Peptides against a protein of PDB entry 2XVC. Designs and how they scored, part 57

Target 1, 50 residues: chain A of PDB entry 2XVC
Amino acid sequence: ITERELLDYIVNNGGFLDIEHFSKVYGVEKQEVVKLLEALKNKGLIAVES

## One batch from the design tools (peptide; made by RFdiffusion4, then SolubleMPNN)

Design b2_p27_8_s1 (from b2_p27_8, 8 letters changed)
Fold by OpenDDE base, seed 3:
Structure b2_p27_8_s1 (fold): chain B 50 residues (1-50), chain A 27 residues (1-27)
Amino acid sequence: as target 1 above (50 residues)
Amino acid sequence: MLSEEEKEEYRKKLEAGEKVTVPVTVV
């Protein structure tokens, strides 16, 4: 999965990401999802909210 | 949580190559 693909998913999912759910559904390791999120955040493409 | 209007706005900007910062809640 690419950064853009993950970003598109996040937008389509209303700005919500359940890492466990995503990992199971798309077969992507959780650590890989986290790595992609960190990349997106570092590029200013996402703002992680609490 | 993004509304349908907000989703569409971000989609359009991404498609246009415009800079965006999407708010995301991670769990």
Scores: peptide ipSAE 0.777, ipTM 0.945, DockQ to the pose 0.933
Fold by OpenDDE base, seed 1:
Structure b2_p27_8_s1 (fold): chain B 50 residues (1-50), chain A 27 residues (1-27)
Amino acid sequence: as target 1 above (50 residues)
Amino acid sequence: MLSEEEKEEYRKKLEAGEKVTVPVTVV
């Protein structure tokens, strides 16, 4: 999965991402998902809200 | 959570290559 694909998913999912769920459903390693999120955040494309 | 209007707004900006910062709740 690419950064853009993950970003599109996040938008379409209403700005919500369950890493465990996503990993299981899409067959992407959790570490890879986290890596992509960090890249998106560092590029200012997402703002992770706590 | 983003409303349908908000989703569409971000989609349009992404398609247009405009700067976006999408708020994300991560679990």
Scores: peptide ipSAE 0.778, ipTM 0.945, DockQ to the pose 0.935
Fold by OpenDDE base, seed 2:
Structure b2_p27_8_s1 (fold): chain B 50 residues (1-50), chain A 27 residues (1-27)
Amino acid sequence: as target 1 above (50 residues)
Amino acid sequence: MLSEEEKEEYRKKLEAGEKVTVPVTVV
């Protein structure tokens, strides 16, 4: 999965990401998802909210 | 969470290559 694909998913999912769910559905390791998120965040493409 | 209108707004910006910062709730 690419950064763009993950970003598109996030947008389409209303700005919500369940790492566990995503990992299982798309067969991507959780650690890989986290790395992609970090990249998106560092590029200012996402703002992680709590 | 983003409304349908907000989703479309971000999609359009992404397609246009405009800079966007999508708010994300991660769990």
Scores: peptide ipSAE 0.779, ipTM 0.945, DockQ to the pose 0.931
Fold by OpenDDE base, seed 4:
Structure b2_p27_8_s1 (fold): chain B 50 residues (1-50), chain A 27 residues (1-27)
Amino acid sequence: as target 1 above (50 residues)
Amino acid sequence: MLSEEEKEEYRKKLEAGEKVTVPVTVV
């Protein structure tokens, strides 16, 4: 999965990402998902909210 | 959570190559 694909997913999912769920459904390692999120964040493409 | 209108706005900007910052809740 690419950064753009993950970003598209996040938008389509209403700005919500369940890492555990995503990992299981799409077969992507949790570590890889986190790495992609970090890249998106560093590029200013996402703002992680708590 | 983003409304359908907000989702569409982000999609349009992304497809146009415009810079966006999408708010994301991660769990």
Scores: peptide ipSAE 0.777, ipTM 0.945, DockQ to the pose 0.937

Design b2_p27_8_s2 (from b2_p27_8, 8 letters changed)
Fold by OpenDDE base, seed 4:
Structure b2_p27_8_s2 (fold): chain B 50 residues (1-50), chain A 27 residues (1-27)
Amino acid sequence: as target 1 above (50 residues)
Amino acid sequence: MLTEEEKKEYLEKLEKGEKVTVPVTVV
């Protein structure tokens, strides 16, 4: 999965991401999802809310 | 949680290549 695909998913999912669920459904390792999130965050494309 | 209007706005900006920062709640 690409950064853009993950970002589109997040937006379409209302700005919500359940890593465990996403990993199971899309067959992407949790570690990979975290790496993609870090990349998106580093680019300022997402702001992770507490 | 984003409303349908907000989702549309973000997607539109992303499509146009306009810089945007999406708020994300991670679980």
Scores: peptide ipSAE 0.747, ipTM 0.936, DockQ to the pose 0.942
Fold by OpenDDE base, seed 5:
Structure b2_p27_8_s2 (fold): chain B 50 residues (1-50), chain A 27 residues (1-27)
Amino acid sequence: as target 1 above (50 residues)
Amino acid sequence: MLTEEEKKEYLEKLEKGEKVTVPVTVV
């Protein structure tokens, strides 16, 4: 999965990402999802809310 | 959580290459 694909997914999912669920559904390791999120964050494309 | 209108706006901006920062809640 690319950064753009993950970003599109996040938007279409209402700005929500369940890493465990996403990992299992799309067959992407959790650590890879986290790496993509960090990349998006570093580029200012996402703001992680807690 | 994003409304349908907000989703559309973000997607349009992404398509046009305009600056965008999407709020995301991670679990």
Scores: peptide ipSAE 0.747, ipTM 0.936, DockQ to the pose 0.916
Fold by OpenDDE base, seed 1:
Structure b2_p27_8_s2 (fold): chain B 50 residues (1-50), chain A 27 residues (1-27)
Amino acid sequence: as target 1 above (50 residues)
Amino acid sequence: MLTEEEKKEYLEKLEKGEKVTVPVTVV
């Protein structure tokens, strides 16, 4: 999965991401998802909220 | 969470190549 694909997924999912669920459904390792998120954040494309 | 209207707006911006910052809740 690419950064853009993950970003599109997040938007379509209403700005919500369940990493464990995503990993299981799409067969992407959790570590990889985290790396993609960090890249998106560093580029200012996402703002991670708590 | 994003409303349907907000989803549309962000997707349009992304399609235009405009930089946007999407709020994300991660669990």
Scores: peptide ipSAE 0.747, ipTM 0.936, DockQ to the pose 0.929
Fold by OpenDDE base, seed 2:
Structure b2_p27_8_s2 (fold): chain B 50 residues (1-50), chain A 27 residues (1-27)
Amino acid sequence: as target 1 above (50 residues)
Amino acid sequence: MLTEEEKKEYLEKLEKGEKVTVPVTVV
């Protein structure tokens, strides 16, 4: 999964991301999801509210 | 949570390559 794909998912999911759920549904390891989130955050593309 | 209108707005800006910062609630 790419950073853009994850970002699109987040938007379409109403700005919500359940890492455990996402990992199970899409078969992406949680470590990878976290890595992508950190990248998105560092680029200013997301603002983590929780 | 983003409304349907907000989702559309963010997606449109992303498509146009405009800078956006999406609020995210993480669990």
Scores: peptide ipSAE 0.747, ipTM 0.936, DockQ to the pose 0.940

Design b2_p27_8_s4 (from b2_p27_8, 9 letters changed)
Fold by OpenDDE base, seed 3:
Structure b2_p27_8_s4 (fold): chain B 50 residues (1-50), chain A 27 residues (1-27)
Amino acid sequence: as target 1 above (50 residues)
Amino acid sequence: MLSEKEKEEYRKKLEAGEKVTVPVTVV
């Protein structure tokens, strides 16, 4: 999965990401998802909210 | 949580190559 693909998913999912769910559904390791999120954040493409 | 309108706005900007910062709630 690419950064853009993850970003598109996030937008389509209303700005919500359940890492466990995503990992299971798309077969992507959780650590890989986290790595992609960190990349997106570092590029200013996402703002992680609590 | 993004509304349908907000989703569309971000999609359009991404498609246009414009800079965006999408708010994301991660769990």
Scores: peptide ipSAE 0.780, ipTM 0.946, DockQ to the pose 0.935
Fold by OpenDDE base, seed 5:
Structure b2_p27_8_s4 (fold): chain B 50 residues (1-50), chain A 27 residues (1-27)
Amino acid sequence: as target 1 above (50 residues)
Amino acid sequence: MLSEKEKEEYRKKLEAGEKVTVPVTVV
């Protein structure tokens, strides 16, 4: 999955991401999802809320 | 979470290539 695809997913999912669920559904390793999130965050495309 | 209106606004901006910062709750 690409950064853009993940970003689109996040938007369509109302700004919510369950890493465990996403990993299982899309067959993407958790560490890969985290790396993509970090990339998006570093580019200022997402703001991770507590 | 984002409302349908907010989702649409972000989608439009992304499609237009405009910079956006989407708030994300991660679990």
Scores: peptide ipSAE 0.781, ipTM 0.946, DockQ to the pose 0.941
Fold by OpenDDE base, seed 4:
Structure b2_p27_8_s4 (fold): chain B 50 residues (1-50), chain A 27 residues (1-27)
Amino acid sequence: as target 1 above (50 residues)
Amino acid sequence: MLSEKEKEEYRKKLEAGEKVTVPVTVV
């Protein structure tokens, strides 16, 4: 999965990402998902909210 | 959570190559 694909997913999912769920459904390692999120964040493409 | 209108707005900007910052809740 690419950064753009993950970003598209996040938008389509209403700005919500369940890492555990995503990992299981799409077969992507949690570590890889986190890495992609960090890249998106560093590029200013996402703002992680709590 | 983003509304359908907000989703569409972000999609359009992304496809147009415009810079966007999408708010994301991660769990």
Scores: peptide ipSAE 0.780, ipTM 0.946, DockQ to the pose 0.936
Fold by OpenDDE base, seed 2:
Structure b2_p27_8_s4 (fold): chain B 50 residues (1-50), chain A 27 residues (1-27)
Amino acid sequence: as target 1 above (50 residues)
Amino acid sequence: MLSEKEKEEYRKKLEAGEKVTVPVTVV
C-alpha cells in the first residue's frame, strides 16, 4: 500500500482509521500502517487528533 | 468525523494536487 492509497482510505472513511481493522482487512502489518501514518504526518498531509 | 461534503472537498483538493491536511482519528 502507498501513502496516497492510505490517505484516500482515510478521507473516504471520514478521517477515521482503526489500525487493527485496517491491518486485518487489507493484509498490511500494523507496523507498516504506522510507518505510513508517520510519513503522512511528517509531510503535513494528516493531523492526528485525540 | 468528516461529513460527505468535507470528504468530497478533500478528494477534490487531492485530485488537483493542492496541499491538504486531513484530520485523522487513529485507534
Scores: peptide ipSAE 0.781, ipTM 0.946, DockQ to the pose 0.931

## One batch from the design tools (peptide; made by RFdiffusion4, then SolubleMPNN)

Design b2_p28_2_s1 (from b2_p28_2, 16 letters changed)
Fold by OpenDDE base, seed 3:
Structure b2_p28_2_s1 (fold): chain B 50 residues (1-50), chain A 28 residues (1-28)
Amino acid sequence: as target 1 above (50 residues)
Amino acid sequence: MEEERRRRAREELERRLREGIPVKVTVK
């Protein structure tokens, strides 16, 4: 999974991301998902809220 | 109505992405 692929997923999912669900469905470790989110955030591509 | 709401949200996020505006992400 790349940063762009994750970003596209988030957009297509209406701006919502369930990390646990995503991890299970796509076989990506939660830590990797968080790492990608941090990269996207640092680049100013996303604004994360909970 | 949920489908239409989600579609509108997606279109807005796509616009933000194209214009270089940060995409709002709600994380669970």
Scores: peptide ipSAE 0.597, ipTM 0.900, DockQ to the pose 0.520
Fold by OpenDDE base, seed 1:
Structure b2_p28_2_s1 (fold): chain B 50 residues (1-50), chain A 28 residues (1-28)
Amino acid sequence: as target 1 above (50 residues)
Amino acid sequence: MEEERRRRAREELERRLREGIPVKVTVK
C-alpha cells in the first residue's frame, strides 16, 4: 500500500481510520500503517486529531 | 443519519485535499 492509497482510504472513510480493522481487511501490518501515517503527517497532508 | 454525516465529512475532506489543506484524521 502507498501513502496515496492510504490517504484516499481515509478521505473515503470520512476521516476515520481503525488501524486494527484496516490491518485485518487489507493485510497490512499495523506498524506499516503507522509508518505511512507518519509520512503523510510529515508532508502536511494529514492532521491527526484525538 | 450516520450515512449523511459520513458523506458530509468525506466532502469536506475532499475539499481540503483539493485546496491543499491537511486532511483531518481520527485514528483508532
Scores: peptide ipSAE 0.598, ipTM 0.900, DockQ to the pose 0.494
Fold by OpenDDE base, seed 4:
Structure b2_p28_2_s1 (fold): chain B 50 residues (1-50), chain A 28 residues (1-28)
Amino acid sequence: as target 1 above (50 residues)
Amino acid sequence: MEEERRRRAREELERRLREGIPVKVTVK
């Protein structure tokens, strides 16, 4: 999965992301999802709230 | 009701994305 694909998923999901759920559904390692989130954050594309 | 709320949220996030405003993401 690419950064853009993850971003699109988040947008389409109303700004919500369950990392565990996403990992299981899309077969992406949790650490990879986190890496993509960090990249998106560093580019100023997202602001993470938890 | 739920679908309309999610639709509005998505449209707002799409607007923010187009305008270069950070998309707020709630994790977990």
Scores: peptide ipSAE 0.597, ipTM 0.900, DockQ to the pose 0.535
Fold by OpenDDE base, seed 2:
Structure b2_p28_2_s1 (fold): chain B 50 residues (1-50), chain A 28 residues (1-28)
Amino acid sequence: as target 1 above (50 residues)
Amino acid sequence: MEEERRRRAREELERRLREGIPVKVTVK
């Protein structure tokens, strides 16, 4: 999965991301999802809330 | 009502993306 694909998923999902669910459904390791989120955040494309 | 709320949230996030405003992401 690319940064753009993850961003599109987040937008389409109303701004919510369940990392465990996403990892399971898309077959992407949790650490890879976190890495992509960090990249998106560093580019100013997202603001992460927990 | 939940589907409509989700639709509105998506539209707002799409607006933010187009305008270069950070998309708010709630992570679980």
Scores: peptide ipSAE 0.597, ipTM 0.900, DockQ to the pose 0.531

Design b2_p28_2_s2 (from b2_p28_2, 17 letters changed)
Fold by OpenDDE base, seed 5:
Structure b2_p28_2_s2 (fold): chain B 50 residues (1-50), chain A 28 residues (1-28)
Amino acid sequence: as target 1 above (50 residues)
Amino acid sequence: MEKEKEEKAREELEKRLEAGEPVRVRVV
């Protein structure tokens, strides 16, 4: 799974990420999803809302 | 100080994700 695929998933889900759902659908470990999110954040492509 | 804030924000994100809570992500 690439950063772009994660970004597309977020967009298609109205800006929400359910890591459990994503992990199950794409077969990606939670830690890997976090790394992808960090990469997107570091590129300024996403902002995580608190 | 900024690195510590980024680390805390990451830890909070990780905790929310581990709890199975949906995280709102704004696409820029």
Scores: peptide ipSAE 0.448, ipTM 0.814, DockQ to the pose 0.129
Fold by OpenDDE base, seed 4:
Structure b2_p28_2_s2 (fold): chain B 50 residues (1-50), chain A 28 residues (1-28)
Amino acid sequence: as target 1 above (50 residues)
Amino acid sequence: MEKEKEEKAREELEKRLEAGEPVRVRVV
């Protein structure tokens, strides 16, 4: 899955990422999702809220 | 100071994601 697909998922999911749900739907491991999030963050496309 | 805060926030995010907790993400 691409960074853009993850971004679109977050937008369509009301700004929430459920990694367990995402992993089940897309067959992506948690570690890969973290890498994609970090890439999006580093590009300034997202901010993770505490 | 700032790099250490960023690293700690990253580690917390990783732990939350590993635990399967939903994370709120703001799209810029």
Scores: peptide ipSAE 0.449, ipTM 0.815, DockQ to the pose 0.129
Fold by OpenDDE base, seed 3:
Structure b2_p28_2_s2 (fold): chain B 50 residues (1-50), chain A 28 residues (1-28)
Amino acid sequence: as target 1 above (50 residues)
Amino acid sequence: MEKEKEEKAREELEKRLEAGEPVRVRVV
């Protein structure tokens, strides 16, 4: 569910993730955000750009 | 070898996130 919220957040932010803002809104720690991003990446739903 | 690439990508992501920089994510 949090993965879906993260995905929706990214879409609504033009494909940018601001962890500080996301953490404040959803109460998710940076480490958890990384895990969620990895999960989304492994599912082939996102690609993190360098 | 594939695990090592995944770990490096994670470390780079973590560094960018710790720096407070916005991370560009492409939705597939």
Scores: peptide ipSAE 0.451, ipTM 0.815, DockQ to the pose 0.129
Fold by OpenDDE base, seed 2:
Structure b2_p28_2_s2 (fold): chain B 50 residues (1-50), chain A 28 residues (1-28)
Amino acid sequence: as target 1 above (50 residues)
Amino acid sequence: MEKEKEEKAREELEKRLEAGEPVRVRVV
């Protein structure tokens, strides 16, 4: 799974990420999804709302 | 100090995601 696939998923979901759903669809562990999010954040491609 | 803030923000994100809460992500 690539950062691009995660970004595309977020865009297609209206800016919402359900990690449980994403994990099930792509067969990726939750921790791996977090790593991909951090990579996107560090590249300045996304901002996570807290 | 910056590494600890980044690690805390990561842990908080991981906690929200492990709880099954949808996270809002703004595409820049």
Scores: peptide ipSAE 0.449, ipTM 0.815, DockQ to the pose 0.119

Design b2_p28_2_s3 (from b2_p28_2, 15 letters changed)
Fold by OpenDDE base, seed 3:
Structure b2_p28_2_s3 (fold): chain B 50 residues (1-50), chain A 28 residues (1-28)
Amino acid sequence: as target 1 above (50 residues)
Amino acid sequence: MEKKKEEENKKKLEEKLKKGEPVKVTVK
């Protein structure tokens, strides 16, 4: 999964991401999801809450 | 009504991306 794909998922999901659920459904390691989120955050594309 | 609200929220997030503004993401 790419950063853009994750960003698109978040947008399509109304700005909500359940990492555990996403990992389970899409078969992506939780650590990889977190890594992608960090990248998106560092690029100013997202602001992470909770 | 609920579906309309969801689509409006989605469009709002898309507009933020167009403007280069960060999308607020609630993470669980």
Scores: peptide ipSAE 0.644, ipTM 0.907, DockQ to the pose 0.568
Fold by OpenDDE base, seed 2:
Structure b2_p28_2_s3 (fold): chain B 50 residues (1-50), chain A 28 residues (1-28)
Amino acid sequence: as target 1 above (50 residues)
Amino acid sequence: MEKKKEEENKKKLEEKLKKGEPVKVTVK
């Protein structure tokens, strides 16, 4: 999965991301999802809230 | 009505990306 694909998913999902759910559905490791989120954050494309 | 609200929110997020503003992401 690419950063763009994850960003598109987030937008299409109303700005919400369930990492556990996403990992199971798309077969992406949780660590990889977190890595992509950090990249998006560092590029100023997203602001992460917990 | 609820589906329309959902689509409006999606459009708002798309506009933020277009303007170069960060999208707020709630992570679980």
Scores: peptide ipSAE 0.646, ipTM 0.907, DockQ to the pose 0.562
Fold by OpenDDE base, seed 1:
Structure b2_p28_2_s3 (fold): chain B 50 residues (1-50), chain A 28 residues (1-28)
Amino acid sequence: as target 1 above (50 residues)
Amino acid sequence: MEKKKEEENKKKLEEKLKKGEPVKVTVK
């Protein structure tokens, strides 16, 4: 999974990401998903909301 | 009609990316 693929997933999912669900469906470690999110955030591509 | 709302939201988020604005993401 790449940063772009995760970003596209988020957009297609209406701006919502369930890490547990995503991990199970795509076989990506939760830690990897978090790392990708941090990368997207650092690049100013996403803003993590509560 | 709910699909239209969903597609509209998706389009809105895509436009934000094009404009260089960050996409708001809710994480669970």
Scores: peptide ipSAE 0.646, ipTM 0.907, DockQ to the pose 0.573
Fold by OpenDDE base, seed 5:
Structure b2_p28_2_s3 (fold): chain B 50 residues (1-50), chain A 28 residues (1-28)
Amino acid sequence: as target 1 above (50 residues)
Amino acid sequence: MEKKKEEENKKKLEEKLKKGEPVKVTVK
């Protein structure tokens, strides 16, 4: 999965992301999801909140 | 009504991307 694909997923999911759920559904390791999120954050494309 | 609100929110987030504004992401 690419950064753009993850970003699109987040947008289509109303700005919500369940890392564990996403990992299971799309077969992407949690570490990879986190890595992609960090990239998106560093580029100023997203603002992560818990 | 729920679907209408969902679509509106999606469009709002898409506009943020177009404007170069960061999208708020709630992570679980």
Scores: peptide ipSAE 0.646, ipTM 0.907, DockQ to the pose 0.578

Design b2_p28_2_s4 (from b2_p28_2, 14 letters changed)
Fold by OpenDDE base, seed 2:
Structure b2_p28_2_s4 (fold): chain B 50 residues (1-50), chain A 28 residues (1-28)
Amino acid sequence: as target 1 above (50 residues)
Amino acid sequence: SMAAKEEENRKKLEEMLEKGEPVKVTVK
């Protein structure tokens, strides 16, 4: 999965991401999802909030 | 409805992205 694909998923999911769920559904390791999020954040494409 | 709210949020996020603003993401 690419950074853009993850970003599109987040947008289409109303700005919400369940890492556990995403990992299970798409077969992507949690660590990889986190790496992609960090890349998106560092590029100023996302702002992670709790 | 929840579906309507989700679509509203999606549109808002798409507009933010188009304007070059960061997308706010809630992570679980």
Scores: peptide ipSAE 0.589, ipTM 0.906, DockQ to the pose 0.507
Fold by OpenDDE base, seed 3:
Structure b2_p28_2_s4 (fold): chain B 50 residues (1-50), chain A 28 residues (1-28)
Amino acid sequence: as target 1 above (50 residues)
Amino acid sequence: SMAAKEEENRKKLEEMLEKGEPVKVTVK
């Protein structure tokens, strides 16, 4: 999965991401999802809320 | 409704993305 693919998923999901759910459904390690989120954040593409 | 709010959020985020503004993401 790429950064852009994750960004598109988030947008299409109304700005919400359940990491546990995403990991289970798409078979992506939770650590990888977090890594992609951090990359998106560092590029100024997202603002993360928890 | 929840569905309506989700759709509203999606449209807002798409506009922000189009304008090059950071997209607000709620992470769980």
Scores: peptide ipSAE 0.588, ipTM 0.905, DockQ to the pose 0.492
Fold by OpenDDE base, seed 1:
Structure b2_p28_2_s4 (fold): chain B 50 residues (1-50), chain A 28 residues (1-28)
Amino acid sequence: as target 1 above (50 residues)
Amino acid sequence: SMAAKEEENRKKLEEMLEKGEPVKVTVK
């Protein structure tokens, strides 16, 4: 999965991301999802909230 | 409704993305 694909997913999901759920459904390691999120954040494309 | 709110949020985020503004993401 690419950064853009994850960003598109987030947008289409109304700005919400359940990492555990996403990992299970799409077969992507949780640490990889987190890595992509950090990349998106560092590029100023997203603002992460807990 | 939740569905309506989700669609509203999606549209808002699409506009932000178009404007080059950061998309607010709630992470669980």
Scores: peptide ipSAE 0.588, ipTM 0.906, DockQ to the pose 0.507
Fold by OpenDDE base, seed 4:
Structure b2_p28_2_s4 (fold): chain B 50 residues (1-50), chain A 28 residues (1-28)
Amino acid sequence: as target 1 above (50 residues)
Amino acid sequence: SMAAKEEENRKKLEEMLEKGEPVKVTVK
């Protein structure tokens, strides 16, 4: 999965991401999802809330 | 409803993206 694909998923999911659920459904390792989030954050594309 | 709220949030996030603002993400 690419950064853009993850970003699109987040947007389409109303800004919510359940990492465990996502990992299970899409077959992506949790640590990989976290790395993608970090990349998106570092690029200023997302802001992790709470 | 939850569905309506999700759609509202989606539209808000799309606007943020268009304006170059960071998308607020709640992570579980």
Scores: peptide ipSAE 0.589, ipTM 0.905, DockQ to the pose 0.509

Design b2_p28_3_s2 (from b2_p28_3, 10 letters changed)
Fold by OpenDDE base, seed 2:
Structure b2_p28_3_s2 (fold): chain B 50 residues (1-50), chain A 28 residues (1-28)
Amino acid sequence: as target 1 above (50 residues)
Amino acid sequence: MKLKIKITEKGKKYLKEEEEKRKEELER
């Protein structure tokens, strides 16, 4: 999955992301999901609120 | 782990630009 695809998913889910659920559904390691989130955050595209 | 994520104004701009790119690609 790409950063863009993950960002689209977040938007489509109202900003909510369950890492475990996402990992299971998309077959992506949890570490990879976290890495993508960190990249998006570092680019200033997202902020993690909770 | 469940997260609540805010899309920043920069993020919204990025999404808009990416969507325009997708539309342009589709319309070719």
Scores: peptide ipSAE 0.573, ipTM 0.848, DockQ to the pose 0.888
Fold by OpenDDE base, seed 5:
Order: sequence, then C-alpha cells, then structure tokens
Structure b2_p28_3_s2 (fold): chain B 50 residues (1-50), chain A 28 residues (1-28)
Amino acid sequence: as target 1 above (50 residues)
Amino acid sequence: MKLKIKITEKGKKYLKEEEEKRKEELER
C-alpha cells in the first residue's frame, strides 16, 4: 500500500484508523502501517489527535 | 490500536493534486 492509498482510507473513514483491523483486512503488516503514518506525519499531511 | 487522525491543509492540497494527476492520466 502507498501513502496516498492510506491517506484516502483515512479520509473515507472519517479520520479513524484501527491499525489492527486495517492490517487484517488489507494484509499489511502493522509495522508497515505505522511506517506510512510516520511518513505522512513527518511530511505535515496529517496530525494524530488521539 | 484505534487512532483519530486529522488531515491538514497541506494534506488536503496533496490529495487535490493527486486527484488531478489521476484525472489527466484517464483523459489521455
């Protein structure tokens, strides 16, 4: 999965992301999801609220 | 782990730019 695809998912889910659920549904390792989130955050594209 | 994420203004601009790229590729 790409950064864009993850970003689209977040938007379409009203900003909510369950890492464990996402990992199981899309077959992406939890570590990879976290890596993508960190990249998006470092680029200033997202902010983690809670 | 459940997270609540906000898309920044920069993020919104990025999404718009990427959407336009995909649209251009489809029209070619």
Scores: peptide ipSAE 0.573, ipTM 0.848, DockQ to the pose 0.909
Fold by OpenDDE base, seed 1:
Structure b2_p28_3_s2 (fold): chain B 50 residues (1-50), chain A 28 residues (1-28)
Amino acid sequence: as target 1 above (50 residues)
Amino acid sequence: MKLKIKITEKGKKYLKEEEEKRKEELER
């Protein structure tokens, strides 16, 4: 999955992301999801609220 | 682990630009 696809997912899911659920459904390793989130955050495209 | 993510203004601008790109590509 790409950064763009993950960002789209977050938007379509009301800003919520369950890493465990996402990993299982999309077959993406948890650490990869975290890596993508960190990239998005570092680019200033997202902020983690909780 | 469940997270709440905020899309920043920069993020919203990025999404808009990407959507426009997709639209242009789809119309070609």
Scores: peptide ipSAE 0.572, ipTM 0.848, DockQ to the pose 0.890
Fold by OpenDDE base, seed 3:
Structure b2_p28_3_s2 (fold): chain B 50 residues (1-50), chain A 28 residues (1-28)
Amino acid sequence: as target 1 above (50 residues)
Amino acid sequence: MKLKIKITEKGKKYLKEEEEKRKEELER
């Protein structure tokens, strides 16, 4: 999965992301999901609210 | 872990640009 695909998922899911659920559904390791989130955050594209 | 994520204005601009790229690719 790419940064763009993860970002699209977040938008389409109203800003909510369950890392465990996402990992299971898309077959992506939790570490990879976190890595992508960190990249998006570092680029200033997202902010974690809660 | 469940997170609530905000898309910044920069993020929204990025998404718009990426969508335009997809449109261009589809119309080629």
Scores: peptide ipSAE 0.573, ipTM 0.848, DockQ to the pose 0.882

